# Ledger of designs, part 56: peptides against a protein of PDB entry 7QUU

Target 1, 43 residues: chain A of PDB entry 7QUU
Amino acid sequence: DAVEPSVEKEYKKIISFRDTVFEGKHQQFLVPNNVRLKFLRDR

## One batch from the design tools (peptide; made by RFdiffusion4, then SolubleMPNN)

Design b2_p27_6_s4 (from b2_p27_6, 14 letters changed)
Fold by OpenDDE base, seed 2:
Structure b2_p27_6_s4 (fold): chain B 43 residues (1-43), chain A 27 residues (1-27)
Amino acid sequence: as target 1 above (43 residues)
Amino acid sequence: ELEEERKEFREKMKKELEELKKLKEEL
């Protein structure tokens, strides 16, 4: 069943938004190894 | 403790990315 091109565009927007929110929540800032090692010594 | 929490986090993220890939293949 071919999804109508309008519905496909809406799903693509939902996926892109979900990916952006996911990346924003789970973006491990590349904490420089020196800062990471300091944090691990203080815990 | 902190290493196990990081492992569980990575496994959860891997599953969520696999679900997003399946949803992209169904479009």
Scores: peptide ipSAE 0.021, ipTM 0.367, DockQ to the pose 0.099
Fold by OpenDDE base, seed 1:
Structure b2_p27_6_s4 (fold): chain B 43 residues (1-43), chain A 27 residues (1-27)
Amino acid sequence: as target 1 above (43 residues)
Amino acid sequence: ELEEERKEFREKMKKELEELKKLKEEL
């Protein structure tokens, strides 16, 4: 059975929201953007 | 760390989708 396109869209939204929340939590550390991008890659 | 946690989340969501599909095939 194919994933219903509605369910796949909801999971893509949850993944995008999680990514935004994690980026937001890590952005609360006032580190320079280059160090922030390194920190988000190294984690 | 965050990339692995993002990967594990995507893998958990795929497994949950596969379980929901199996449950729908059993109903």
Scores: peptide ipSAE 0.029, ipTM 0.458, DockQ to the pose 0.130; fails the geometry check
Fold by OpenDDE base, seed 3:
Structure b2_p27_6_s4 (fold): chain B 43 residues (1-43), chain A 27 residues (1-27)
Amino acid sequence: as target 1 above (43 residues)
Amino acid sequence: ELEEERKEFREKMKKELEELKKLKEEL
């Protein structure tokens, strides 16, 4: 059964929301922007 | 590291959606 294109759109919204919340939690760590960009690239 | 965690979460959610589809076909 193909995933309905509606369910795939909702799933993409859940991923985007999770990523936004995760980025928001990582912004609360007072990591210098240079170390943060390195950490996000190395992960 | 974050790309692998995002990939693992995508695979977990695909499995949960397949299980929910099977449960809906048994009802």
Scores: peptide ipSAE 0.025, ipTM 0.428, DockQ to the pose 0.053; fails the geometry check
Fold by OpenDDE base, seed 5:
Structure b2_p27_6_s4 (fold): chain B 43 residues (1-43), chain A 27 residues (1-27)
Amino acid sequence: as target 1 above (43 residues)
Amino acid sequence: ELEEERKEFREKMKKELEELKKLKEEL
């Protein structure tokens, strides 16, 4: 069974929210752009 | 790592949906 397009949209929203909250928490810590880019590349 | 964690999350959600479908067929 294909995942219903509605359910896939909800999962994409949850992932996007998690990423936004994670980025927001880490933007409050002045993470140097080189460390941020390394972390996003190594993960 | 974040791409792998997103993959694992999608795989867990697919398993939970499959379990919920099985439970609905048993009722």
Scores: peptide ipSAE 0.025, ipTM 0.456, DockQ to the pose 0.051; fails the geometry check

Design b2_p27_7_s2 (from b2_p27_7, 13 letters changed)
Fold by OpenDDE base, seed 4:
Structure b2_p27_7_s2 (fold): chain B 43 residues (1-43), chain A 27 residues (1-27)
Amino acid sequence: as target 1 above (43 residues)
Amino acid sequence: EKEELEELRKKAREKLEEELKKAKELL
Protein backbone atom coordinates (compact mmCIF):
# COMPACT_ATOMS: atom_id res chain seq x y z
CA ASP B 1 0.00 0.00 0.00
CA ALA B 2 1.67 3.23 -1.17
CA VAL B 3 1.18 5.56 1.85
CA GLU B 4 0.17 8.71 -0.01
CA PRO B 5 1.65 11.72 1.88
CA SER B 6 -0.93 13.28 4.27
CA VAL B 7 -0.85 16.50 2.16
CA GLU B 8 -1.80 14.63 -1.09
CA LYS B 9 -4.74 12.95 0.76
CA GLU B 10 -5.91 16.38 2.01
CA TYR B 11 -5.69 17.90 -1.51
CA LYS B 12 -7.64 14.94 -3.01
CA LYS B 13 -10.36 15.49 -0.33
CA ILE B 14 -10.56 19.25 -1.16
CA ILE B 15 -10.86 18.53 -4.94
CA SER B 16 -13.49 15.79 -4.36
CA PHE B 17 -15.45 18.14 -2.05
CA ARG B 18 -15.26 20.98 -4.64
CA ASP B 19 -16.42 18.68 -7.45
CA THR B 20 -19.30 17.31 -5.28
CA VAL B 21 -20.40 20.89 -4.35
CA PHE B 22 -20.05 22.00 -8.01
CA GLU B 23 -22.08 18.99 -9.25
CA GLY B 24 -24.65 19.74 -6.50
CA LYS B 25 -24.83 23.41 -7.67
CA HIS B 26 -25.22 22.18 -11.27
CA GLN B 27 -28.03 19.78 -10.21
CA GLN B 28 -29.85 22.74 -8.55
CA PHE B 29 -29.57 24.67 -11.89
CA LEU B 30 -30.18 21.54 -14.07
CA VAL B 31 -33.88 21.71 -13.84
CA PRO B 32 -33.98 20.77 -17.56
CA ASN B 33 -35.43 23.84 -19.33
CA ASN B 34 -38.02 21.34 -20.66
CA VAL B 35 -39.19 20.38 -17.10
CA ARG B 36 -39.36 24.04 -15.97
CA LEU B 37 -41.17 25.04 -19.22
CA LYS B 38 -43.51 22.01 -18.81
CA PHE B 39 -44.24 23.00 -15.17
CA LEU B 40 -44.99 26.61 -16.30
CA ARG B 41 -47.17 25.28 -19.20
CA ASP B 42 -49.13 22.85 -16.95
CA ARG B 43 -50.11 25.79 -14.64
CA GLU A 1 13.04 2.94 -9.02
CA LYS A 2 12.87 5.03 -5.77
CA GLU A 3 13.96 8.23 -7.60
CA GLU A 4 11.38 7.70 -10.43
CA LEU A 5 8.64 7.18 -7.77
CA GLU A 6 9.74 10.38 -5.95
CA GLU A 7 9.67 12.37 -9.26
CA LEU A 8 6.20 10.90 -10.05
CA ARG A 9 4.97 12.02 -6.55
CA LYS A 10 6.51 15.51 -7.08
CA LYS A 11 4.76 15.88 -10.51
CA ALA A 12 1.46 14.70 -8.94
CA ARG A 13 1.78 17.37 -6.16
CA GLU A 14 2.60 20.13 -8.70
CA LYS A 15 -0.51 19.17 -10.78
CA LEU A 16 -2.72 19.10 -7.63
CA GLU A 17 -1.41 22.56 -6.54
CA GLU A 18 -2.09 23.96 -10.07
CA GLU A 19 -5.64 22.47 -10.03
CA LEU A 20 -6.26 23.94 -6.53
CA LYS A 21 -4.97 27.36 -7.72
CA LYS A 22 -7.31 27.24 -10.78
CA ALA A 23 -10.12 26.13 -8.43
CA LYS A 24 -9.57 29.18 -6.15
CA GLU A 25 -9.57 31.51 -9.22
CA LEU A 26 -13.03 30.05 -10.20
CA LEU A 27 -14.50 30.64 -6.66
Scores: peptide ipSAE 0.033, ipTM 0.474, DockQ to the pose 0.019
Fold by OpenDDE base, seed 2:
Structure b2_p27_7_s2 (fold): chain B 43 residues (1-43), chain A 27 residues (1-27)
Amino acid sequence: as target 1 above (43 residues)
Amino acid sequence: EKEELEELRKKAREKLEEELKKAKELL
């Protein structure tokens, strides 16, 4: 089934965004221990 | 409260990964 070339471009963007967001979560931003937002510790 | 928030984040990721896998199988 020929997926319309517009829809294929949108899915390729979603996949690229996924890969960037999931890979970016494996980049340990060495957030200095001093910048770790206190409000994520108190719940 | 942290464990419940982590489980909610895990379930939201699993659902998004399943939808994106289905989208990839259509290409």
Scores: peptide ipSAE 0.027, ipTM 0.376, DockQ to the pose 0.199
Fold by OpenDDE base, seed 5:
Structure b2_p27_7_s2 (fold): chain B 43 residues (1-43), chain A 27 residues (1-27)
Amino acid sequence: as target 1 above (43 residues)
Amino acid sequence: EKEELEELRKKAREKLEEELKKAKELL
């Protein structure tokens, strides 16, 4: 089944996001300390 | 509350990894 080229581009973006977030290639995104969502740690 | 939130995050990650694996098999 030929995946539409639009859907293939979206899957490639999601896969690239997975590889950056889940594969432990934590390039420490220097999330500015001001954008660090404190709201998810104090509950 | 922290343990339940960690379990929810774990389950959400596992489901996302499964769907992303299926998507990779289609590329």
Scores: peptide ipSAE 0.028, ipTM 0.387, DockQ to the pose 0.196
Fold by OpenDDE base, seed 1:
Formats: sequence, C-alpha cells, structure tokens
Structure b2_p27_7_s2 (fold): chain B 43 residues (1-43), chain A 27 residues (1-27)
Amino acid sequence: as target 1 above (43 residues)
Amino acid sequence: EKEELEELRKKAREKLEEELKKAKELL
C-alpha cells in the first residue's frame, strides 16, 4: 500500500526523533523540574 | 508508587518503540 507522501514525511520525522531520543544520539537535555507534571512525581 | 509509575512509563516507551519499529518496516 502506497502511504501518502505527506503521511510518509511525518512518519520519517517521528522515526528520526525515535532514533535520536531512544538510541541515545540526543544531547543530554536537563528537563526542568517545572516542566515535569507534578501528579507524576507524587505516586 | 514511584516504582510502579516508573514501570508504567517503561512499558509505555517499549510499546511506542515497537509501533514506531513496525511503522519503519512499512516505509
């Protein structure tokens, strides 16, 4: 099935993001404590 | 509660990685 060229381009971006983040190829970014959802810390 | 939430977050990441892997096999 031919994936529409627009949808394929979006999937390629998501895959590139996956490979960057999950394979550890991203720069270590400190997630600021104020950006962390509070309700996910208290359980 | 923190350990259970860490396990839930781990399982959610693993499922997302599997779906993104399947999507890559279709491209």
Scores: peptide ipSAE 0.028, ipTM 0.377, DockQ to the pose 0.214; fails the geometry check

Design b2_p27_7_s4 (from b2_p27_7, 14 letters changed)
Fold by OpenDDE base, seed 3:
Structure b2_p27_7_s4 (fold): chain B 43 residues (1-43), chain A 27 residues (1-27)
Amino acid sequence: as target 1 above (43 residues)
Amino acid sequence: SEEELKKLREEARKKLEKELEEAKKKL
């Protein structure tokens, strides 16, 4: 069993968390139709 | 060889450390 040093496991977790948060920031929040209709009315 | 495996592990560690420091600069 190649026990990856504890430090490498921690770095992999931090990178995986970063990538998950970054992917979540690039998910277009579906603007609820009611908020989108309000923005179109104020133009 | 066992020495080549140790070198590959140390190179992988240095890459992960650089990616971590770049991640900290983006927070």
Scores: peptide ipSAE 0.039, ipTM 0.458, DockQ to the pose 0.119
Fold by OpenDDE base, seed 4:
Structure b2_p27_7_s4 (fold): chain B 43 residues (1-43), chain A 27 residues (1-27)
Amino acid sequence: as target 1 above (43 residues)
Amino acid sequence: SEEELKKLREEARKKLEKELEEAKKKL
């Protein structure tokens, strides 16, 4: 196993966390029209 | 060689530092 220097591992973790958070913010939760909470459907 | 490995690590570090700065600009 190539022991990546601790600093490179930390930067990779920060980048992956950022990307996951941004992907999660840009994932339009396509709430299936069937899962649209009944209280939002009847308005 | 150990010198080539050091150069590769420095290049990887510089790439990751740039990506981190770009990340901070998008936050």
Scores: peptide ipSAE 0.040, ipTM 0.469, DockQ to the pose 0.115
Fold by OpenDDE base, seed 2:
Order: C-alpha cells, then sequence, then structure tokens
Structure b2_p27_7_s4 (fold): chain B 43 residues (1-43), chain A 27 residues (1-27)
C-alpha cells in the first residue's frame, strides 16, 4: 500500500474543495416548471 | 526503476504544490 504522505492527502482535499466551490459558483440551477412558484409564472 | 518512480513522485508532488499555491491565490 503506497502510504500517500499526509501532506499530499491534505493538498488533494484543498484542490477538491476549490474545484467544488468553483463549479458550484458557475452551476446554473434548472428549476423545473412544476416547482416554480405560481406567482412568478403569472407575471 | 526505483529512481524513475522517485522522480515521478517528486514531479507529481511539485505539480500538486503548484496547484495548491494557485488555489491559495484564488482564496
Amino acid sequence: as target 1 above (43 residues)
Amino acid sequence: SEEELKKLREEARKKLEKELEEAKKKL
């Protein structure tokens, strides 16, 4: 078993967190029309 | 060879350290 040094595991976590946050900032939430509030459809 | 594996590990580490430094600059 290649013991990844503790430092490399921490760096991988930081990179994964960065990428998740970056993707989440640019993610468009497609709200289905059935979940859309009625008052926003009537305007 | 063991030396080639050591070089590959060090190159991978240097890439990861660069990506971490870029991540810190974006925070």
Scores: peptide ipSAE 0.040, ipTM 0.458, DockQ to the pose 0.115
Fold by OpenDDE base, seed 5:
Structure b2_p27_7_s4 (fold): chain B 43 residues (1-43), chain A 27 residues (1-27)
Amino acid sequence: as target 1 above (43 residues)
Amino acid sequence: SEEELKKLREEARKKLEKELEEAKKKL
């Protein structure tokens, strides 16, 4: 097993975490239709 | 060859360092 340098493993983890966080920000929070209807009734 | 493996590792490191600096600019 080629021991990948510890620094390269750490960089891969940081990049993977960044990409997961960005993908999660682009997940349309399926605001349950019931929550959207509450904000429209209180106006 | 051992030299080709060293070059490949150094190229991979330089790519990861660039992506890390781009990640820091987006935070």
Scores: peptide ipSAE 0.041, ipTM 0.469, DockQ to the pose 0.117

## One batch from the design tools (peptide; made by RFdiffusion4, then SolubleMPNN)

Design b2_p28_2_s1 (from b2_p28_2, 11 letters changed)
Fold by OpenDDE base, seed 1:
Structure b2_p28_2_s1 (fold): chain B 43 residues (1-43), chain A 28 residues (1-28)
Amino acid sequence: as target 1 above (43 residues)
Amino acid sequence: SLSEEELKKKYEEVKAAKKVLKELGMTV
């Protein structure tokens, strides 16, 4: 089944953001541990 | 590849996350 293009596009942005934050390509925005959203912790 | 269902679940998790960030004043 084809993934809904809107959902896929938004998910890809989030994965890209996550990867960039974890790769140190951005200053680790000290996402406070309480705001460290579970999706960002899920590799 | 993630299934459509898994992808949708992750999208909703992020939507909830954006809400939390807004409540904390961390989003413009």
Scores: peptide ipSAE 0.039, ipTM 0.439, DockQ to the pose 0.250
Fold by OpenDDE base, seed 4:
Structure b2_p28_2_s1 (fold): chain B 43 residues (1-43), chain A 28 residues (1-28)
Amino acid sequence: as target 1 above (43 residues)
Amino acid sequence: SLSEEELKKKYEEVKAAKKVLKELGMTV
């Protein structure tokens, strides 16, 4: 099933946000480990 | 594969999380 380009774009934003904020891959988001929302990592 | 509805739900969860981080002053 071809996922609509709109849905793929939203999914890419979710992944980018996860990587930036929760994985700490971006230095601009120094989120302490105790504030990191695990529910976005486990998916 | 995630359904469109599951993707929308996850996107809203991420928006809510981003809002909380902003309210905490944790976003630049």
Scores: peptide ipSAE 0.031, ipTM 0.437, DockQ to the pose 0.173
Fold by OpenDDE base, seed 5:
Structure b2_p28_2_s1 (fold): chain B 43 residues (1-43), chain A 28 residues (1-28)
Amino acid sequence: as target 1 above (43 residues)
Amino acid sequence: SLSEEELKKKYEEVKAAKKVLKELGMTV
C-alpha cells in the first residue's frame, strides 16, 4: 500500500527530529548519551 | 517501505518520548 502523503510528511518530521535532537546533532542542546532514545535510531 | 501502520506506531512512540522529555524539562 502507498503511504499517504500526510503520513509520509509526519514521518519525515520524526526523522528530522531524531537526527537533530536524539542523535545529539543539535549544537545548542546536547542530549546525554544515556537519555538518547536509541530505539528511534535502531528502527 | 514502512507500512502506514508502522509509521503510525513510530509516530506514537516519538510523541510519547517527546512528552516524557518535556515532562523532564529536556526539550528546548
Scores: peptide ipSAE 0.034, ipTM 0.437, DockQ to the pose 0.218
Fold by OpenDDE base, seed 3:
Structure b2_p28_2_s1 (fold): chain B 43 residues (1-43), chain A 28 residues (1-28)
Amino acid sequence: as target 1 above (43 residues)
Amino acid sequence: SLSEEELKKKYEEVKAAKKVLKELGMTV
């Protein structure tokens, strides 16, 4: 069965997101300073 | 080649992770 082209496209977007988030390119997400400060205060 | 089932499982895992990120207000 051929994987539906829709599911494959969504999976490729997921892999691209994972790679962007986990490969240390954290610099492209301008996490608003407010969200970063909230994550540090709740620990 | 990834099986169709492995693709579906990974899709649902990331959909769940995206929901958690949204609940945490970490969505861009």
Scores: peptide ipSAE 0.028, ipTM 0.426, DockQ to the pose 0.242

Design b2_p28_2_s2 (from b2_p28_2, 11 letters changed)
Fold by OpenDDE base, seed 5:
Structure b2_p28_2_s2 (fold): chain B 43 residues (1-43), chain A 28 residues (1-28)
Amino acid sequence: as target 1 above (43 residues)
Amino acid sequence: ELSEEELKKKYEEVKATKKVLKELGMKV
């Protein structure tokens, strides 16, 4: 009846890792407006 | 290490096999 607990647990870990990595990549580092303005002034 | 896709395939294969065994009244 139940799927092997080892395979299911490993699958859930891969999904959790993927989601964490993607969340980190899609974190637009909110570059503080002050840092962005400094970069524009140094041009 | 198994890729996400390979692990998903193995999970679904085991799930399908266990379903068939249950439908046949076999021990799962």
Scores: peptide ipSAE 0.053, ipTM 0.522, DockQ to the pose 0.073
Fold by OpenDDE base, seed 2:
Structure b2_p28_2_s2 (fold): chain B 43 residues (1-43), chain A 28 residues (1-28)
Amino acid sequence: as target 1 above (43 residues)
Amino acid sequence: ELSEEELKKKYEEVKATKKVLKELGMKV
């Protein structure tokens, strides 16, 4: 059965929103090696 | 075209992820 075009459009919008939110916030903060070494010295 | 089952699966995945973002205090 073909998905109703209204339902498909709604799901595509939700998926696109998800992907945009995830792509924008999953910038791996490249923790500079210097900051990682500071956390190891304070233990 | 995505099947109805694939769309439903992706919708539930998005819903689960929206819940996690809300629990993390992220504006969704």
Scores: peptide ipSAE 0.035, ipTM 0.466, DockQ to the pose 0.258
Fold by OpenDDE base, seed 4:
Structure b2_p28_2_s2 (fold): chain B 43 residues (1-43), chain A 28 residues (1-28)
Amino acid sequence: as target 1 above (43 residues)
Amino acid sequence: ELSEEELKKKYEEVKATKKVLKELGMKV
């Protein structure tokens, strides 16, 4: 298993979370506490 | 706190570095 860089894993989680929020899906994604989506910041 | 944009930039940088390391035969 190629260990994905920590940044790559975090980015994928953020994108998945964003897509879930915009699609109105009730899936919970764990987002790193030190990462903030721009669209959530502007809300 | 990292923004989505900053995280994306770091991701692309890490990806580019990973490509170079692979081309050099280094273990990534």
Scores: peptide ipSAE 0.058, ipTM 0.524, DockQ to the pose 0.095
Fold by OpenDDE base, seed 1:
Structure b2_p28_2_s2 (fold): chain B 43 residues (1-43), chain A 28 residues (1-28)
Amino acid sequence: as target 1 above (43 residues)
Amino acid sequence: ELSEEELKKKYEEVKATKKVLKELGMKV
């Protein structure tokens, strides 16, 4: 089943946010290393 | 293109991330 384009766009924004947090590329979201590592372990 | 299942999985991972960021007093 194809995801509705509106829902897909929202999920893509959320995924982009996640990837930015995990990559540490956004200075605006200095995620503490302990939190970052927790999310990497929970994958 | 990501499958619906992959999008949903990644969305739930980010919800968990947002929850922890809120617990840390970070703007999400």
Scores: peptide ipSAE 0.035, ipTM 0.455, DockQ to the pose 0.322

Design b2_p28_2_s3 (from b2_p28_2, 14 letters changed)
Fold by OpenDDE base, seed 1:
Structure b2_p28_2_s3 (fold): chain B 43 residues (1-43), chain A 28 residues (1-28)
Amino acid sequence: as target 1 above (43 residues)
Amino acid sequence: SLSEEEKLKMYKEVKALKKVFKELGMTV
């Protein structure tokens, strides 16, 4: 399926971004990990 | 290759995360 490579690429990108935020390594989101993770999980 | 169900799940997760990051003013 021609959609597969694009969806997988986008998924990998956004998961990597998520994990960077969760690890507190993203400068745009300097919130304590407990608060950060709770906020993102509750969405 | 992923199953159609796995692709759909992945798509839904991407969509949900994009919404969250948009609300946070974050660019992926």
Scores: peptide ipSAE 0.171, ipTM 0.730, DockQ to the pose 0.491
Fold by OpenDDE base, seed 4:
Structure b2_p28_2_s3 (fold): chain B 43 residues (1-43), chain A 28 residues (1-28)
Amino acid sequence: as target 1 above (43 residues)
Amino acid sequence: SLSEEEKLKMYKEVKALKKVFKELGMTV
């Protein structure tokens, strides 16, 4: 069966958010270029 | 289409990441 639209939409949103934070581009959480959020990247 | 296992995995990943971001004081 198809993925429930709500879960799929939420997954896409949170993965995009994760990647934004990991790249240090999130306005609420700036990450220096030399810092890795391994626990976010590996999920 | 995803299997029920893949859907459950996706749901668990979402839940785990939401918890982490909440602990960081971040809103998704």
Scores: peptide ipSAE 0.177, ipTM 0.733, DockQ to the pose 0.420
Fold by OpenDDE base, seed 5:
Parts: structure tokens; C-alpha cells; sequence
Structure b2_p28_2_s3 (fold): chain B 43 residues (1-43), chain A 28 residues (1-28)
């Protein structure tokens, strides 16, 4: 299915972004790790 | 190759994470 590679690419991108945020290495991650990581874990 | 169930799971997770990041004022 031609949609498969697109979904997989998008998934890889969003997971990489998530992991970068969790590592505190993203510039937009200006809120303390304990607060933002709680919001991501509680969802 | 991923099963249709695995693709659906990935799609749902992507959608959920995009929503969370948007609510946090973050651009993916």
C-alpha cells in the first residue's frame, strides 16, 4: 500500500521528536522536564 | 511489512503525540 511508507516515515519522525524532547535537547522544551514529561506520560 | 493492525496503532500514536505537542505549544 502506497500509504504505508508515509505512515512509517511520519511515525519515525514523531518518535524521534518525542525522544529528543524527553532528553531535554529540544529548544522548545523550556518547561522543567518533570512537568512536561508528566504531561506526556499521563496521556 | 507491518500488519494493518500495526499501521493503525502507529497512526493512532502519531495522532495522539501531535495533539499533545500542539497542546504544549510545540511545533513538530
Amino acid sequence: as target 1 above (43 residues)
Amino acid sequence: SLSEEEKLKMYKEVKALKKVFKELGMTV
Scores: peptide ipSAE 0.163, ipTM 0.726, DockQ to the pose 0.469
Fold by OpenDDE base, seed 3:
Structure b2_p28_2_s3 (fold): chain B 43 residues (1-43), chain A 28 residues (1-28)
Amino acid sequence: as target 1 above (43 residues)
Amino acid sequence: SLSEEEKLKMYKEVKALKKVFKELGMTV
């Protein structure tokens, strides 16, 4: 079966969120510092 | 169409990232 559209949409949302955070462009959350960004990249 | 392996990879990545964001107090 095809991946359910709900799961694919959730994946795209999470990847977009990750990339926005890594770029320091996320407006909803104060990215505390480069250490937090490194932690996200290392996982 | 995605292979079953690619689907499984996607599910694992989603689960891992959701956990990390939750640990950081971030809402997706």
Scores: peptide ipSAE 0.092, ipTM 0.648, DockQ to the pose 0.489

Design b2_p28_2_s4 (from b2_p28_2, 14 letters changed)
Fold by OpenDDE base, seed 5:
Structure b2_p28_2_s4 (fold): chain B 43 residues (1-43), chain A 28 residues (1-28)
Amino acid sequence: as target 1 above (43 residues)
Amino acid sequence: SLSKEELLKKYEEVKKSKKVFKELGMEV
């Protein structure tokens, strides 16, 4: 089953957000530690 | 509308399923 291109684009955005904010894998965006910890606590 | 968390969960489940099918030599 092919996921619609629009839905796949939204999944990629969610993953990129996760990797940047929660995992800090994207060193290109200095997410402040306090912001990261807030998002992890609100989960 | 699904939350970002529910969309992420569904995406990871689909990705895991596709990996298992590929490892078993099944078409997906």
Scores: peptide ipSAE 0.026, ipTM 0.427, DockQ to the pose 0.039
Fold by OpenDDE base, seed 3:
Structure b2_p28_2_s4 (fold): chain B 43 residues (1-43), chain A 28 residues (1-28)
Amino acid sequence: as target 1 above (43 residues)
Amino acid sequence: SLSKEELLKKYEEVKKSKKVFKELGMEV
């Protein structure tokens, strides 16, 4: 069965977003405040 | 174009990944 072009477009956006996150192009990391303050002092 | 089956499989993989992020206290 063919997927409707509108549905295929939305799935491609979701897949592209996922791949961007897993490829590390979109990273959220929690840096502990003590580590962040150390980095700023050592700079 | 992807087959309907391949698109659905990839979409279910995204849902599983989103669930793991939510269980880790991460919002995506």
Scores: peptide ipSAE 0.031, ipTM 0.480, DockQ to the pose 0.229
Fold by OpenDDE base, seed 4:
Structure b2_p28_2_s4 (fold): chain B 43 residues (1-43), chain A 28 residues (1-28)
Amino acid sequence: as target 1 above (43 residues)
Amino acid sequence: SLSKEELLKKYEEVKKSKKVFKELGMEV
């Protein structure tokens, strides 16, 4: 099944956030507070 | 484009990593 472009965009943001945190780059990737991945908090 | 399976695998790796950071008292 093709991943919806919206879902792919969200997963790419999660991966980029992880990589930023792990690289010690304290660049708070400004994940818009509203897109602050409910999926990562709610599970 | 990543497959659904590759995206889910990378997501689960991130989730595991976030759990370790939380257990270490780091905000993620």
Scores: peptide ipSAE 0.030, ipTM 0.478, DockQ to the pose 0.110
Fold by OpenDDE base, seed 2:
Structure b2_p28_2_s4 (fold): chain B 43 residues (1-43), chain A 28 residues (1-28)
Amino acid sequence: as target 1 above (43 residues)
Amino acid sequence: SLSKEELLKKYEEVKKSKKVFKELGMEV
């Protein structure tokens, strides 16, 4: 089934936010990327 | 384009991760 374009846009924003925060690209969290990604996988 | 199923799966993974951030007292 085709995803409605509005819904696809919202999910892409959420995925982009995840990648920014969880890959350590979010400047507010001075945690090394490897430590952050490990911590999120272990939970 | 991602399938509806792949988008929903990725969205559920993000919701689980947001719960972990909330449990840590972090805003997401």
Scores: peptide ipSAE 0.032, ipTM 0.496, DockQ to the pose 0.300

Design b2_p28_3_s2 (from b2_p28_3, 11 letters changed)
Fold by OpenDDE base, seed 3:
Structure b2_p28_3_s2 (fold): chain B 43 residues (1-43), chain A 28 residues (1-28)
Amino acid sequence: as target 1 above (43 residues)
Amino acid sequence: MVKSVEEIIDYVAEKFNISKERARKLLL
């Protein structure tokens, strides 16, 4: 079992959080519409 | 709740115990 380096596990968690928030899917955190629309355009 | 990008950077830095600069690079 390749123990993913702690840094890689952290990275994956942060990116998952980013995507959820910036897509407007996070239950607690919303970003401004201009930020969400930019993220959706640039992905 | 609506949060600014800077507030999200601060939250990530605190939650994951990383620098704000590192959080900014990962989020943007």
Scores: peptide ipSAE 0.697, ipTM 0.927, DockQ to the pose 0.432
Fold by OpenDDE base, seed 4:
Structure b2_p28_3_s2 (fold): chain B 43 residues (1-43), chain A 28 residues (1-28)
Amino acid sequence: as target 1 above (43 residues)
Amino acid sequence: MVKSVEEIIDYVAEKFNISKERARKLLL
């Protein structure tokens, strides 16, 4: 695997975290249902 | 625990050492 630039690695980590939280899959962080449903609809 | 979008922005900004504005743009 090519060593990705630090900025790209950071971006990928943040997006993965975002998706996990806003999909409602995160073990610790729950978002309001309206936020989750909007995210799932708009992606 | 239920967190607001703003609390998630604050958490991401702190965790990744980026500005709140950058975190907001990435999350929304």
Scores: peptide ipSAE 0.696, ipTM 0.927, DockQ to the pose 0.419
Fold by OpenDDE base, seed 1:
Structure b2_p28_3_s2 (fold): chain B 43 residues (1-43), chain A 28 residues (1-28)
Amino acid sequence: as target 1 above (43 residues)
Amino acid sequence: MVKSVEEIIDYVAEKFNISKERARKLLL
């Protein structure tokens, strides 16, 4: 198994976190509705 | 809990030990 570079692993983790939070699916972190709606529209 | 975009940037910068500018570029 090719070990992905640390930077790529960090990137994937941050993007996964971003998507979960900004889609409104994160259990602990909620963003304002205008931010969520903008993210869903612009993706 | 509702967090501002700036609070999320600060959280990511701290959690991943990266600059706020890098966190901002990755999140927005």
Scores: peptide ipSAE 0.697, ipTM 0.927, DockQ to the pose 0.444
Fold by OpenDDE base, seed 2:
Structure b2_p28_3_s2 (fold): chain B 43 residues (1-43), chain A 28 residues (1-28)
Amino acid sequence: as target 1 above (43 residues)
Amino acid sequence: MVKSVEEIIDYVAEKFNISKERARKLLL
């Protein structure tokens, strides 16, 4: 199992967190609707 | 809880022990 560089592992975790939050799927963190809708349009 | 983008940046910076500037670049 190629140990992904620590930086790459960090990146993947942060991006996963970002996507979950900005899509409005995070259980604890909600962003304003305008932010969520912009994120969904821009991706 | 509703969080601002800036609050999310601050949270990520703290949680992952990275700079706020790096957190901004990754989140935006």
Scores: peptide ipSAE 0.697, ipTM 0.927, DockQ to the pose 0.445

